# Ledger of designs, part 124: peptides against a protein of PDB entry 3J47

Target 1, 121 residues: chain A of PDB entry 3J47
Amino acid sequence: IRLTNQLKSLKGLQSKLKDVVEYLDKVINKELPINHTILGKLQDVFNLLPNLGTPDDDEIDVENHDRINISNNLQKALTVKTNDELMVIYISNLVRSIIAFDDLIENKIQNKKIQEQRVKD
Target 2, 69 residues: chain B of PDB entry 3J47
Amino acid sequence: YEEKEESNLAATKSMVKIAEQYSKRIEEEKELTEEELKTRYVGRQDPKKHLSETADETLENNIVSVLTA

## One batch from the design tools (peptide; made by RFdiffusion4, then SolubleMPNN)

Design b2_p26_5_s2 (from b2_p26_5, 20 letters changed)
Fold by OpenDDE base, seed 1:
Structure b2_p26_5_s2 (fold): chain B 121 residues (1-121), chain C 69 residues (1-69), chain A 26 residues (1-26)
Amino acid sequence: as target 1 above (121 residues)
Amino acid sequence: as target 2 above (69 residues)
Amino acid sequence: SKKKELEETYNLNIERQKQLKELLSL
């Protein structure tokens, strides 16, 4: 279920990225005006999916480059935040595993003592 | 896609809450370990069991957080 | 009976060990 949902999200993101690239190409070619609604939806997608690879910024005009650089910086910041959150979760799981292991060791020691008492009786 | 977006939004809000609760969970885990240590010395099964249960709950919450993340 | 209580405690500890092993195995 989780993997299927992730795959569906990736496919949706891929489709959206393709649409954005196609729209940006049309805007660059002056075939279509800039659609602010598409940019807003793109921003929402980037906020939801920080790992959406920024398309290679190679061909974008200098003034748009500053906005794209801001977007890239925001995406990098979101990626760092996501990594920090994942790290915290990982450490928490590790700590819980250590506690569970300590409890297991103690239970094993207690069981051994009980078994030794039963053999003496 | 919309259902997944709603799920991701809920997950993100949950992650923020988890981050705030993370420090508290770490402290609860430490308390659990201390109670286990005390129970090991006193030989009282009930306090040790309670500490282990609290550690398990902390672990479960972290796993759910990871799965939601 | 003390023997019965010891047996119950032992069985409880074995069950806890199984649960802990399951938890550690994720």
Scores: peptide ipSAE 0.469, ipTM 0.831, DockQ to the pose 0.012
Fold by OpenDDE base, seed 5:
Structure b2_p26_5_s2 (fold): chain B 121 residues (1-121), chain C 69 residues (1-69), chain A 26 residues (1-26)
Amino acid sequence: as target 1 above (121 residues)
Amino acid sequence: as target 2 above (69 residues)
Amino acid sequence: SKKKELEETYNLNIERQKQLKELLSL
């Protein structure tokens, strides 16, 4: 459910960006007037995005914001952090799975003993 | 879209909390495994069950952490 | 009775096995 919601949000953003690109292309080709409201919102989004044009500055910001896989040098550092977190989660899941398996084995043994006792009675 | 964005933000905050609790959960899993082993030797079903339940809870928390990441 | 207690324990173990299988399948 959570992943599905994240994917839906990303897809929505992607669709919006595509629409903006298409609009900009039409404006460049003098086919349509500029929608100022959409452009203003898009500009706000771009201003909130990490500065993709300054990879060196992004590298410094990446060290501080290592949590998010952001594109460019910042994204690279964030990717490393994300990989570390995913590794920890993976190991934790593996450990839990092993414990659950051990419990399953124990339950199976107990059930077998109970069945054997029932057959003797 | 807005609901999903809010959910993602909540998930990110949850990941921070999970990271802090991760070490503690690992230790809890180890303790449960030891209790299960002890229960096997004593033949007491109740302690073994408790260990198993705690291990399951730890596993569930890890799965939630993965889903949040 | 001992028989009733054994049956209850057996049923609990079956339920636990089902839960564990579900957890492992996720």
Scores: peptide ipSAE 0.489, ipTM 0.835, DockQ to the pose 0.012; fails the geometry check
Fold by OpenDDE base, seed 4:
Structure b2_p26_5_s2 (fold): chain B 121 residues (1-121), chain C 69 residues (1-69), chain A 26 residues (1-26)
Amino acid sequence: as target 1 above (121 residues)
Amino acid sequence: as target 2 above (69 residues)
Amino acid sequence: SKKKELEETYNLNIERQKQLKELLSL
């Protein structure tokens, strides 16, 4: 279920990115004005999916590159935040594993002592 | 697609909450380990059990966080 | 009986070890 939902989200983002590229091409060609609502929705999608920035977004032209750099900086900041969260989760899992291992060792020692007592009785 | 996007957003928010709770869980885990050490010297079961339970709870929360990520 | 209590404690520890092993195995 989760993997399927992730795949569906990825496909949806890909479709939206394609639509945005098509829209941006029309804006570059002066066929349509800049729609801030579409850009806002795109930013929201990128904020939800920080890894979906294909390196091809770096090839987008220099003037939009500053705003894209600000957006990329925001995306980078969000990606960094996500990485920090993942790191915290990883460390937490490691700590829990260590504690569980310590408990396992202690239980094993106790079981050995109980077995020794049973042999003596 | 929208449902999955909403689920991913919820997962990200959950990860932030997990990160905030992580410090508290680490402290609880340390307390359980100290109780286990004390129990190793005196009486085998109760403090050690409590520490183990807290460690398990911390581990479970981390697993849920990883699954949400 | 002390023997019965010891046996119960042993069984509890075995079950706990099984749970811990499961937790460690993810």
Scores: peptide ipSAE 0.477, ipTM 0.834, DockQ to the pose 0.012
Fold by OpenDDE base, seed 3:
Structure b2_p26_5_s2 (fold): chain B 121 residues (1-121), chain C 69 residues (1-69), chain A 26 residues (1-26)
Amino acid sequence: as target 1 above (121 residues)
Amino acid sequence: as target 2 above (69 residues)
Amino acid sequence: SKKKELEETYNLNIERQKQLKELLSL
């Protein structure tokens, strides 16, 4: 469900970007007048989008290297932080798995004891 | 789109709490282990079962954290 | 301090997502 929703959002964004490109092409070809409202919205979108096109090496705020940022530009710088978080999650999963195994072992031991008692009776 | 966005927002909010939840999960795991140990000694299945259930809940929370990350 | 900074970053990301949603819906 979550992945599907993420994919849907991405598809929506892709469609919108395509529409913008088509509109810009029509404006360049003088087929349509410039719609200032659309351009304003597009500018707002661009301001919210990660700077994918020109990763100015300088825009990688090295100071944010320790922060998990969803922004793709900062993602590279934040890769180390992301890895640390993933490591913590991984360790947590391992611990839970170990606990589950311990319970399984105990259950097996109990079952064995029950069987042994039945044989003695 | 709206449902997906809502889910993403919820996931992001969950990430903010992950650090606190992680600490709580560690404590829950410890409690389960203690209950299992006690149950092994007392021969009462109930504390062991409770420990196992808490461990499972901790695992589920970790999976959700992975999906959110 | 690092934890607080992380929390602030997450909150900023949430706000950005909300703004993007608004832009997509309007």
Scores: peptide ipSAE 0.523, ipTM 0.856, DockQ to the pose 0.574; fails the geometry check

Design b2_p26_6_s2 (from b2_p26_6, 12 letters changed)
Fold by OpenDDE base, seed 1:
Order: structure tokens, then C-alpha cells, then sequence
Structure b2_p26_6_s2 (fold): chain B 121 residues (1-121), chain C 69 residues (1-69), chain A 26 residues (1-26)
């Protein structure tokens, strides 16, 4: 019973990993939108990044508008770049999680083999 | 203007360096996974454990990199 | 499973290629 439940749990984990991989592949292929939650968290991180170039000073001069536009474009470009980097990092963490799960699966298989051997002795 | 451009260039260079470090960490993770695979076939538990540990270390390093970015 | 390993390898390779593409961006 316990071993069967472990195997079932492991199979469920494997299926879930496959689904994650399929999701990642779809994201890479632009078939699925990037996980809105991940994008939202990334946006939150970016919003928490100090506004490198909010001049706090109310100087309403027209030259500030071009600087503000350049700053906004740079912030937007940095936002996109940071989003891409965070997405890559997220994918990497997912891949590592998958590897860790594969190791867990193998450890469970080995433990099962050891138990089967002990029952034969 | 120039100071901001220099800051952006420095930031971009730092990002490239982070990307290179990340690629290296991914390669280290692959090597570990390959060793685990090889260890599965060889039946030695120790190399597999070492591979798993290094994959975990690579994971931690990526998480730290994400938190630092 | 060998299939899972191959899948992981492909994911890692895809990620590496994406990182290289990111590094190639100015």
C-alpha cells in the first residue's frame, strides 16, 4: 500500500513535470503567453527597482520632456530586458526543479528495489 | 547625459556578465545531470548524490542571482 | 526515464541558446 502510493505520487509528479516542460516549450515557441503571474511578479520587481531617473524636482522645463522620454524609453527597455532575464532565470529554476524531481524519482525507485530485495531475503 | 549613458553601459555589461555566469551554471547543471544518468547505469549511489547536490547548488545560485537582479 | 532526460537536455539547450541570444543583444 505505502509503496503503491509512493509510485502513484511519483507518477503524478512526473506527469506534472511533463506538463511544466510542455508549458515552457509553448512559452518558448510563443504559443502560450508568458505566465501572467510570472510577468506580474517581474513587473512588481521592476516597479520596486528604484526609478533610476525620476527626477523628484518639479522643474517643468521642455528639455525635461525629452530627458523624461529617454528615461522612460530606457526604463521601458530596461524593463523589457529585466523581464527577459527574469524569464530566463525562471525557466532555469524550473529546469533545476525538474532535475531535482528526477533525482527524487530515482531515489524512490532505488528505495523500492531495496525493499523488494529485502522481501526476497 | 553622458553619465547616464555610462551608467546604462555599465548596467548592460553587468547583465551580460550575469548571463555568461548563468550559462556556465546551466552547463554545470547539465554535467551533473549527465553524471546522475551515468550513475544510474553504473549503480553507484554516490556519484548520483553528488550530481543531485551540485544541481541543487546550481539552483540556489540561480535563485540568488534572481534575487540579486 | 531516458525520455525525461532527453527532454531536460533539450530544455537546458534551449535555455542556453536563449541566454546566448540575450547576451548578443546590445
Amino acid sequence: as target 1 above (121 residues)
Amino acid sequence: as target 2 above (69 residues)
Amino acid sequence: DEETIKFLERQIESEKARLEALESLP
Scores: peptide ipSAE 0.429, ipTM 0.842, DockQ to the pose 0.042; fails the geometry check
Fold by OpenDDE base, seed 4:
Parts: sequence; C-alpha cells; structure tokens
Structure b2_p26_6_s2 (fold): chain B 121 residues (1-121), chain C 69 residues (1-69), chain A 26 residues (1-26)
Amino acid sequence: as target 1 above (121 residues)
Amino acid sequence: as target 2 above (69 residues)
Amino acid sequence: DEETIKFLERQIESEKARLEALESLP
C-alpha cells in the first residue's frame, strides 16, 4: 500500500512536471504569460522531491543531471520569485503590525490624558 | 492527475489575483497611516481609528494571502 | 519586485517615525 501510494504520487508528480515543462515552453514562446503560482507550487513539489529520494545510483545519466541542473536553476529562479512574493507579504504584515502598535500607543496616550483631566476636575 | 493539475492551475490563478489584491491593500494601508498621522496632530480620533481599521483589514488580507500561498 | 520591496521599506520607515512621534507624546 505505502509503496503503491508513493509510486502513484511519483507518477502524478512526473505528469505535473511534464505539464509544467509544456507550460514553460509556451511561456518561452510568448504564447502564455508566466504563471508564477503554478511555478511556485511546482517548485514546492520539486523542493520536496529531493527529500523523497536521492537513490544513490550513479547511473542518472549526465544529460538528466544537466537538465535537472537547468531545471534546478530555473526552479531556483522561480523559488527566488516565490520567496520575493512571500517576502512582500511578510513585510506588509510587519507594516500592519507596526500600524496596530502605533494605534495601541495612541490609545494609551489618550487614556492617560483622559485620566489626567479627570484628576484635575 | 487531471484534477490535481486543474487544482494547481486554479491555485496559480488565485496567487496572481492575491498579488493584485495585495498591491491594492498596501495602498489602503498607506492611506490609513496618513490619516492616523493627521488625526494625531488634529486630536480627532475618528480619522485615526478609520486608518487603524483599514490597516488591520490590510493585515488580515495579507495573513489570508500567506495562508493561501 | 524590487520596487515593491522599496515601497514596503518606505512604509515601515514611515510607520516607525509615527511610533516614535507617539512615544514622544506625554
């Protein structure tokens, strides 16, 4: 069961990889715009793939290794893009957190002023 | 397989839409910060509160974007 | 992407300045 599920997942990944290659070819040919999210999910799948099996077998033909290195460089470029997008989201969350802190500080200052006024009355 | 491909394509389209929404939310956050600065000087809490609320909405939207990315 | 990062950096700096101004108020 587990091996069969792994093989099914690998076949699914291979099919998805083929679809991404076809998509990338269409983007290179300017037939379709770059869909960064498909590339990001594919990249996540590929980044998870190295953890799933380096079979130690030396016979991964040098041609596949160069294609994998080109794919890894393109995947690295796409990872960089996804990381940049995630970084933008992270920075925006930080900005909102800072705004929320500023509002909290202002509310504290206002509360202090109200208390000082009540003590003077 | 096809369902998973379709789901990935849909997720990809969703991320592009999220990026566009994020750019809009950044502008809304900037507007809130300016109103808060103005309210701090004028002593009118209402514009400052509105700015804070819009900043919070922008944060929530970014958090949802991170969770969906 | 770089322009977006620069925009966000400017927002963070503006908000930091606002926080400092708030903290300076009695």
Scores: peptide ipSAE 0.432, ipTM 0.850, DockQ to the pose 0.018; fails the geometry check
Fold by OpenDDE base, seed 2:
Structure b2_p26_6_s2 (fold): chain B 121 residues (1-121), chain C 69 residues (1-69), chain A 26 residues (1-26)
Amino acid sequence: as target 1 above (121 residues)
Amino acid sequence: as target 2 above (69 residues)
Amino acid sequence: DEETIKFLERQIESEKARLEALESLP
């Protein structure tokens, strides 16, 4: 359920991003007027994104390709970070499972000792 | 979609907190292992059970954290 | 973090050793 919801949200975000890109392309091509409301929402989305490095004010003139590369690099960095976090959680779960297993084994050993003692009595 | 995005954002903020708590949970798990070792020596079932329960709780918290990630 | 991973790996190995020691008991 949760994974499915995350996937649905990601798909929704991807669709929305695509719509925004298509809109921006139309605005750049002067097919549509600049919609300030869409631009404001996009800015809000970018502000909610972890600061994609302060673009040093001096690199504003980096060609659209470099901006796309920076965005991709950041997305990649975020993906790596997420993967690392998932790995940590996985390992922790594994450790907990091992501890629980150890306790189970010890309980079994104790139960066996109790049974052996009862047979001697 | 928006509700899920908000939930994911809240989850991401929670992940940072979870990462901090994770180190603490690992230490708690070690303490549990030590208590289990002690319980094995003392032959007292109760400390061992408590250790197991704390390990399970730590596991559950990690699973919830993964599911939140 | 790499340090966190290393810490976890050490815990897993320690716990695995404990389990093996426990399994070795008759």
Scores: peptide ipSAE 0.428, ipTM 0.853, DockQ to the pose 0.017; fails the geometry check
Fold by OpenDDE base, seed 5:
Structure b2_p26_6_s2 (fold): chain B 121 residues (1-121), chain C 69 residues (1-69), chain A 26 residues (1-26)
Amino acid sequence: as target 1 above (121 residues)
Amino acid sequence: as target 2 above (69 residues)
Amino acid sequence: DEETIKFLERQIESEKARLEALESLP
């Protein structure tokens, strides 16, 4: 169930990304006017999608840099916000792991004390 | 797709609430750890077990939150 | 939020100190 939901989410994202690319290509080619509502919803989706900025897309050409930099800075700011959320989750998991290790060490110490007491008896 | 976006928005709002609950759970986990330290001196195993179980439940809830997020 | 990150960092440091104290016990 969980993996299936993740796969469905990924497929939905992939389809949406494809639709965005197709829309952007049509706008670049002047085939369609810029729909601000679609761009706003797309921004909202990008805001919800933390990891779309894997750093490997750094090589896209210089001249579209400012508008792509505003979209990428918003996407980057949103990626940063989501990276911050992921970092919080990571730190949280780390803290829980540390507590679990502390409990394991305590259990081991108790087991050792019980064993030492059994040998004295 | 719209239903999923609405679900993700609801999940994000739930995440803020989960973060507040998480802060509270971290404090509860710390209190239980202090109680475990006290229990080390008193030799009572029961509070330590309860702390470990609470830490594990907290960990599981974060993993579920990460995977839902 | 930066405040949430700082809170988590403090919790990690507190837990690390607890682990070090536990490891220091024979």
Scores: peptide ipSAE 0.409, ipTM 0.839, DockQ to the pose 0.019; fails the geometry check

Design b2_p26_6_s3 (from b2_p26_6, 14 letters changed)
Fold by OpenDDE base, seed 4:
Order: sequence, then structure tokens, then C-alpha cells
Structure b2_p26_6_s3 (fold): chain B 121 residues (1-121), chain C 69 residues (1-69), chain A 26 residues (1-26)
Amino acid sequence: as target 1 above (121 residues)
Amino acid sequence: as target 2 above (69 residues)
Amino acid sequence: EEETLKRLELEIESLRAQLEALKSLK
């Protein structure tokens, strides 16, 4: 029962990670805007997952998503890895948004200068 | 078990490398944005636009790398 | 986007509940 529940949880996490990757691919392709709220909530959950693990889980390094079955600690490490990856993606998206915002500000400044020039002519 | 552990260790090392590359790309993007801000004050639009485009490309490559990792 | 967000939230909540159940068994 416990192992089955852990495996089910891990499969759910894997499915969710796949959905996140698919979403990120759509954002990269400019098909969808970045949803920071989804990523933030996902990160919060993954940050809480390690705290929900047993104290003995602190020793196990971040292993690969495909081979998660061996240890609860490995699953925790993979969860941490996934969280770190999501955090990196979130930060990248935030930086991209900041760049886009800077470009928008520059475009507004340019438009204002063009309007001021037209009023002087 | 041992083969799985070895494969996991290799994957973990690869992920650390990807995280380092991502951190570097984020810093490069930040530098490009700062140069764009400087260019805005100088009034040279073309260099600023090129810097912004380069920053966007760097971000996209970073996102793709994280998704592929 | 919102539907995908809700699905992800539900799945995250399920994962949290499973982890809590696992902790309660220890």
C-alpha cells in the first residue's frame, strides 16, 4: 500500500512536470504568455515536499526523473531538482518579462519624442 | 540498483551543469538590459534594440535548455 | 491557461496529501 501510494504520487508528479514542460514550450514558441502564478505555486509545493520527507532523506542526491523508484530520498531529491528547474524557468521568464518591459518603456519614450517633434514642426 | 545509481549520479551532474549554464545566461541577459538602459540615455536606439534582441534570444535558449534537461 | 493552472494545482494538492499520509505513517 505505502509503495503503491508513493509510486502513484511520483507518477502524478511526472505527469505534472510533463505538463509544465509542454507549457514552457508554448511560451518559448510565443503561443502563450508565461503564467508566473502556476510556476510559483508549483515551486511552493515542491519546497514543501522535502519538508514532508523523513529526516533521513537529507543525504540523497538529486537523481533522474525516469529512475525515481529506488528511494524516498531519491524521490525527494528529484522533487528538489524539479523545483530548482522550475525556479530557473520562473527566473528566466521573469527576466524575459523585464526585458520586454524595458523595450516597451523605450518604445513609449521614442513615441513621445516623435510626438514632441511633430508639435514643434 | 548500481547501474541505476550510476545513471542517476550522471544525470545529477548534468543537471548541475545545466543550472550553472542557466545562471550564466541570466547574468548575460541582465548585462544586456543594463547596456540597453545606458543606450536609452545616450539616445542611440539601434544598439539598444540589438541588445534587447540578444537578451531575448539568450533567455529563450536558457528556457529551452532547462526544458530539455 | 487558467484550466491548466487549476489542473496543476489539483495535482500538486494530491501530491501534498500523499506526502502528508506518508509522514503520518512514520
Scores: peptide ipSAE 0.482, ipTM 0.845, DockQ to the pose 0.072; fails the geometry check
Fold by OpenDDE base, seed 5:
Structure b2_p26_6_s3 (fold): chain B 121 residues (1-121), chain C 69 residues (1-69), chain A 26 residues (1-26)
Amino acid sequence: as target 1 above (121 residues)
Amino acid sequence: as target 2 above (69 residues)
Amino acid sequence: EEETLKRLELEIESLRAQLEALKSLK
């Protein structure tokens, strides 16, 4: 459910971005007049989107490290954060697995000891 | 789209909470392991079983966190 | 039964080694 909703949002964003690119291309080609209302809304979206820095702008603003959702360059930093989170989850799963196995071994040892006691009785 | 954005924001907040819960679960897992070790020496099955169960619950929660990440 | 215990011990050791590898990568 959550993944499906995220995928749907991403698809919607992708469609909107495609429409914007198509509109910008038509404006550049002088096929359509600049729709100031669409451009204003797009600018508002870009202002709300933390700087989708062109790949060359090195200033990864350190303060927003906590938000997983941010676009390409910040998406690289967020990809690193996501990777770190995934690593933590992986390590935790391994630790839990190890503990579960240790308990299984202990249970098996106890069962063996109980059987040995029953044979002596 | 707006509903999904809100869902993603809620999901991100839930991930932060999951990270905090994860840290707590790691500590609970350690406590259970110590309890199992102590129980192994004392020969009482019940504390070891409880540690195992808590470790399993911690694993399940981590798996769910990975699946929801 | 003893063989199954040894297999579980080996699996636990493998998981511990994986955890140490992940810690070393961080």
Scores: peptide ipSAE 0.439, ipTM 0.853, DockQ to the pose 0.014; fails the geometry check
Fold by OpenDDE base, seed 2:
Structure b2_p26_6_s3 (fold): chain B 121 residues (1-121), chain C 69 residues (1-69), chain A 26 residues (1-26)
Amino acid sequence: as target 1 above (121 residues)
Amino acid sequence: as target 2 above (69 residues)
Amino acid sequence: EEETLKRLELEIESLRAQLEALKSLK
């Protein structure tokens, strides 16, 4: 279920990105005016998904190389942050599993002691 | 798609909160381990069970956090 | 059983060490 939802979201994002690219191409070709609403939604998507490595929209002006580098650096930083967060979650899960295992062992020891006492009685 | 986007946004906002809570959860897990150690010494099943339950809850929260990341 | 407990204790300690390492990296 979760993986399926993630795949669906990724597919939806991909479709939306494609639509944005197609729209931007039409704007570049002067076939359509700049739609501020689409641009705003795109910005919102970029703000929400800081690691969306669609740098391709900045190909228009050569002067944007520095901005592209800044965007790439931000994306990289966000990727690192995401990896760190995932690592923290992984470690936490491992610790919880170990605690649960420790409790299981102790319960087993107690059960064994109870059984030994029953054999003596 | 929109529902999932909203869920991902909520998850991302939650992720920042999770990062803060993560440190707290680690401490709670450590406390649970200490209580388990204490329970081994006292021989009382009830404190040990409570510790185990809290550890499980902490684990579940971390799993949910990973799932939302 | 005692050996399994010891192994679990070692694993818990390893996890604690990893948590401290992660905390030091931040």
Scores: peptide ipSAE 0.415, ipTM 0.854, DockQ to the pose 0.016; fails the geometry check
Fold by OpenDDE base, seed 3:
Structure b2_p26_6_s3 (fold): chain B 121 residues (1-121), chain C 69 residues (1-69), chain A 26 residues (1-26)
Amino acid sequence: as target 1 above (121 residues)
Amino acid sequence: as target 2 above (69 residues)
Amino acid sequence: EEETLKRLELEIESLRAQLEALKSLK
């Protein structure tokens, strides 16, 4: 469910961005008038998007961007954080698998002891 | 879109909580492993079984966390 | 982040050591 919602949100954003690009191309070609309200909202969205192209403002709070599939350079830093989180989850799963394996080994040892006792009787 | 955004925000908050719970679950898993070690010496299956069950629950929660990340 | 990774690595190593201990009893 969550992944489906994230994919839907991303697809919606992608479609909206495509529509904006198409609109901007039509405005440049003088085919349509400029919609100031859409452009203002889009400009606000672009100002909230981390500047993918300017490496110099390194200090913009990396924390808020980590979960949003925001654009490539900040996405790289966010990809590192996501990779670290995935690594933690992987390690946790490995640890649980080890514990489960330990229990299986002990169950096998107990079964072997029971069988050895039955052979001695 | 709004419902998905709200769900993603809830998932994000849940991940922060999962990180805290993860540290606690690791400690609980260690305690269970110590009980298994003790049970191995005593030859009683019950404490060891409880440790195994808690380890399995911890694994399930990690799998759910991976699917949610 | 690095400290969290180190803590997780220590936990994994502890669990690996426990698995090897169980294998030695089999």
Scores: peptide ipSAE 0.476, ipTM 0.859, DockQ to the pose 0.017; fails the geometry check

Design b2_p26_6_s4 (from b2_p26_6, 14 letters changed)
Fold by OpenDDE base, seed 2:
Structure b2_p26_6_s4 (fold): chain B 121 residues (1-121), chain C 69 residues (1-69), chain A 26 residues (1-26)
Amino acid sequence: as target 1 above (121 residues)
Amino acid sequence: as target 2 above (69 residues)
Amino acid sequence: TEELEKQLELEIEYQKELLKALESLK
């Protein structure tokens, strides 16, 4: 459910971004007048997500490597931190899996002992 | 889309807390493993089951953390 | 990163041991 919701949000964002790009291209080509309302909404989106829409901040801010930042451009600098967090989560999942396997092994041992006792009776 | 965005925002906030709680969860998982070991020796199914349940909860929280990341 | 890799390797080894234990019960 959660992954499906994230995928849906990402797809919706992608569709909206595509529509914005198409609109901006039409404005640049003077096919459409500049719509101030659309530009204002875009500016609001950029203000909320300052690094999502501007390709030019290629500056790998080394200082942000250790902080989760939501922006795709900042993601390159934050990729290291994100990778570390993902590794921690992965290790945690593995540990939980190991515990679950340990329980499964014990359950199988118990079942085998019960069967052996039944065969002796 | 909006419901998923709200869910993702909540998940992101939770991930910040998960980083702090991760060490605690690892310790809880270790404690569960010790309880399972003790249960194997004592032959008591209940402590082993409790350890398994705590391990499952720890795994679930980690999965949620990964999905949030 | 190196310490995390070591922990991952240890966990993988533990999983392999658990798998062997499960196979021995079969």
Scores: peptide ipSAE 0.425, ipTM 0.848, DockQ to the pose 0.015; fails the geometry check
Fold by OpenDDE base, seed 5:
Structure b2_p26_6_s4 (fold): chain B 121 residues (1-121), chain C 69 residues (1-69), chain A 26 residues (1-26)
Amino acid sequence: as target 1 above (121 residues)
Amino acid sequence: as target 2 above (69 residues)
Amino acid sequence: TEELEKQLELEIEYQKELLKALESLK
């Protein structure tokens, strides 16, 4: 369910971006007037999007580095953070699995001892 | 789209909280292992069972964390 | 990252030992 929702959101964003590009091409070709309201909203969205193009501006807004969300350069830093989080979760699952196996081994040893005692009686 | 975005945002916030709780869960798992070791020496089943249950809860929480990431 | 990789390797090794112990008990 969650992965499907993320994929749907990404597809929606991709479609919207394509529509914007098509609109901009029509405006450049003078086929449509510039809609200032739509352009303003797009500019706001682009300003909220992490700067994809310039590697040099060190203002990686620290807040966005941590969470795997949509935009590519911030998304790369966010992807690194998400990878680290996934690794922590993976290690935690392994540790829990090991504990569960230890308990299983102990239970099996106890069961074997009980069976051996029953055969002696 | 918006409902999924809200769900993803909530999940991401939950991951931060999970990371903070991760250290505590590891400690709970260690405590269970110690109780199991003690139960092996003392021959008392009750501490062992409690340790196993806490380990299972820790596993479940990690699985939920993975599903959230 | 390197420390995390080391921890992962240690955990994998521990799991392998646990599996061997389980097999010896069968």
Scores: peptide ipSAE 0.450, ipTM 0.849, DockQ to the pose 0.015; fails the geometry check
Fold by OpenDDE base, seed 4:
Structure b2_p26_6_s4 (fold): chain B 121 residues (1-121), chain C 69 residues (1-69), chain A 26 residues (1-26)
Amino acid sequence: as target 1 above (121 residues)
Amino acid sequence: as target 2 above (69 residues)
Amino acid sequence: TEELEKQLELEIEYQKELLKALESLK
């Protein structure tokens, strides 16, 4: 279920990216005005999918690179935030694991004490 | 597609909430470890058990956070 | 980042101590 939903989201994002590229081409050609609502929705999609920066973004022309650098800086900031969150989760899991091991050690110590008492009786 | 996008957005918001609660979970884990140490010295199983339970809850929350990430 | 690295180091040290405690229990 989760993997299927992720795949579906990726396919939907791919379709949306294609639509955005087509729209941007029309804006560059002065066929359509810049639609801020479409750009905002695109930014939201990119913010939700920080890893969708295809390596091909390196080929996008220098003038778009500054605005894309601002969008990429925001996307980079969001990616950094996501990485920080993942690190926190990882550390938390490690801490929980350590506590579980401490409990295991104590349980084993108690079991040994019980066995020693049984041998004395 | 839309349902999955909504689910991913909800998951991201959940991760932020988990990150905010992480500090509290770490403190709860420390408290459990202290109780375990006290139980080890005093032979009181109850504080140790409580610490273990708190640690397990902290671990579970972290696992849920990882699954949400 | 530095604080996170310190937390990871502390956790690794704690895991090592836990392993020693498990070995002492055998």
Scores: peptide ipSAE 0.426, ipTM 0.850, DockQ to the pose 0.016; fails the geometry check
Fold by OpenDDE base, seed 1:
Structure b2_p26_6_s4 (fold): chain B 121 residues (1-121), chain C 69 residues (1-69), chain A 26 residues (1-26)
Amino acid sequence: as target 1 above (121 residues)
Amino acid sequence: as target 2 above (69 residues)
Amino acid sequence: TEELEKQLELEIEYQKELLKALESLK
């Protein structure tokens, strides 16, 4: 269920990104005006998705490159933050696993003591 | 899609709260481990079990947090 | 980042102690 929902969301995002790219191409070609609302939503999506790779388009003019670089830097910063959060969660899970192992060890020690008592009886 | 976005937003807000709670949970896990260690020395089974249960609850909460992240 | 590294080190140390406890149980 969760993986399926993630895949569905990813597919929806991919479709939306494709629509945005198509819209941006139309704007570049002066076929349509720039929709600031779509751009804002795209920025929000990029802020939520840290690992979306830099689009390979080398040719975008220097002024947009600064905004894209700021967006990429922000995305990179958000990616780093997300990585830090994931690391903290990972460490927490490890700690919990260690505690669970400690309990298993203690249970095994107790079982061994019970077995030793049974052999003495 | 909208339901998932809402769930992700709720999860993200929960994550900020979870980050604060996580520090507290880590301390609770340490306390449980210390109580288990103490119980190992004292030979009383009940405190160790309680510590183990609390550690498990803390682990489950972290797993849910990881899954939400 | 430094605090996270310290937490990782502490966890690694705890894991080592746990491993020693497991070995003592064998």
Scores: peptide ipSAE 0.425, ipTM 0.846, DockQ to the pose 0.016; fails the geometry check

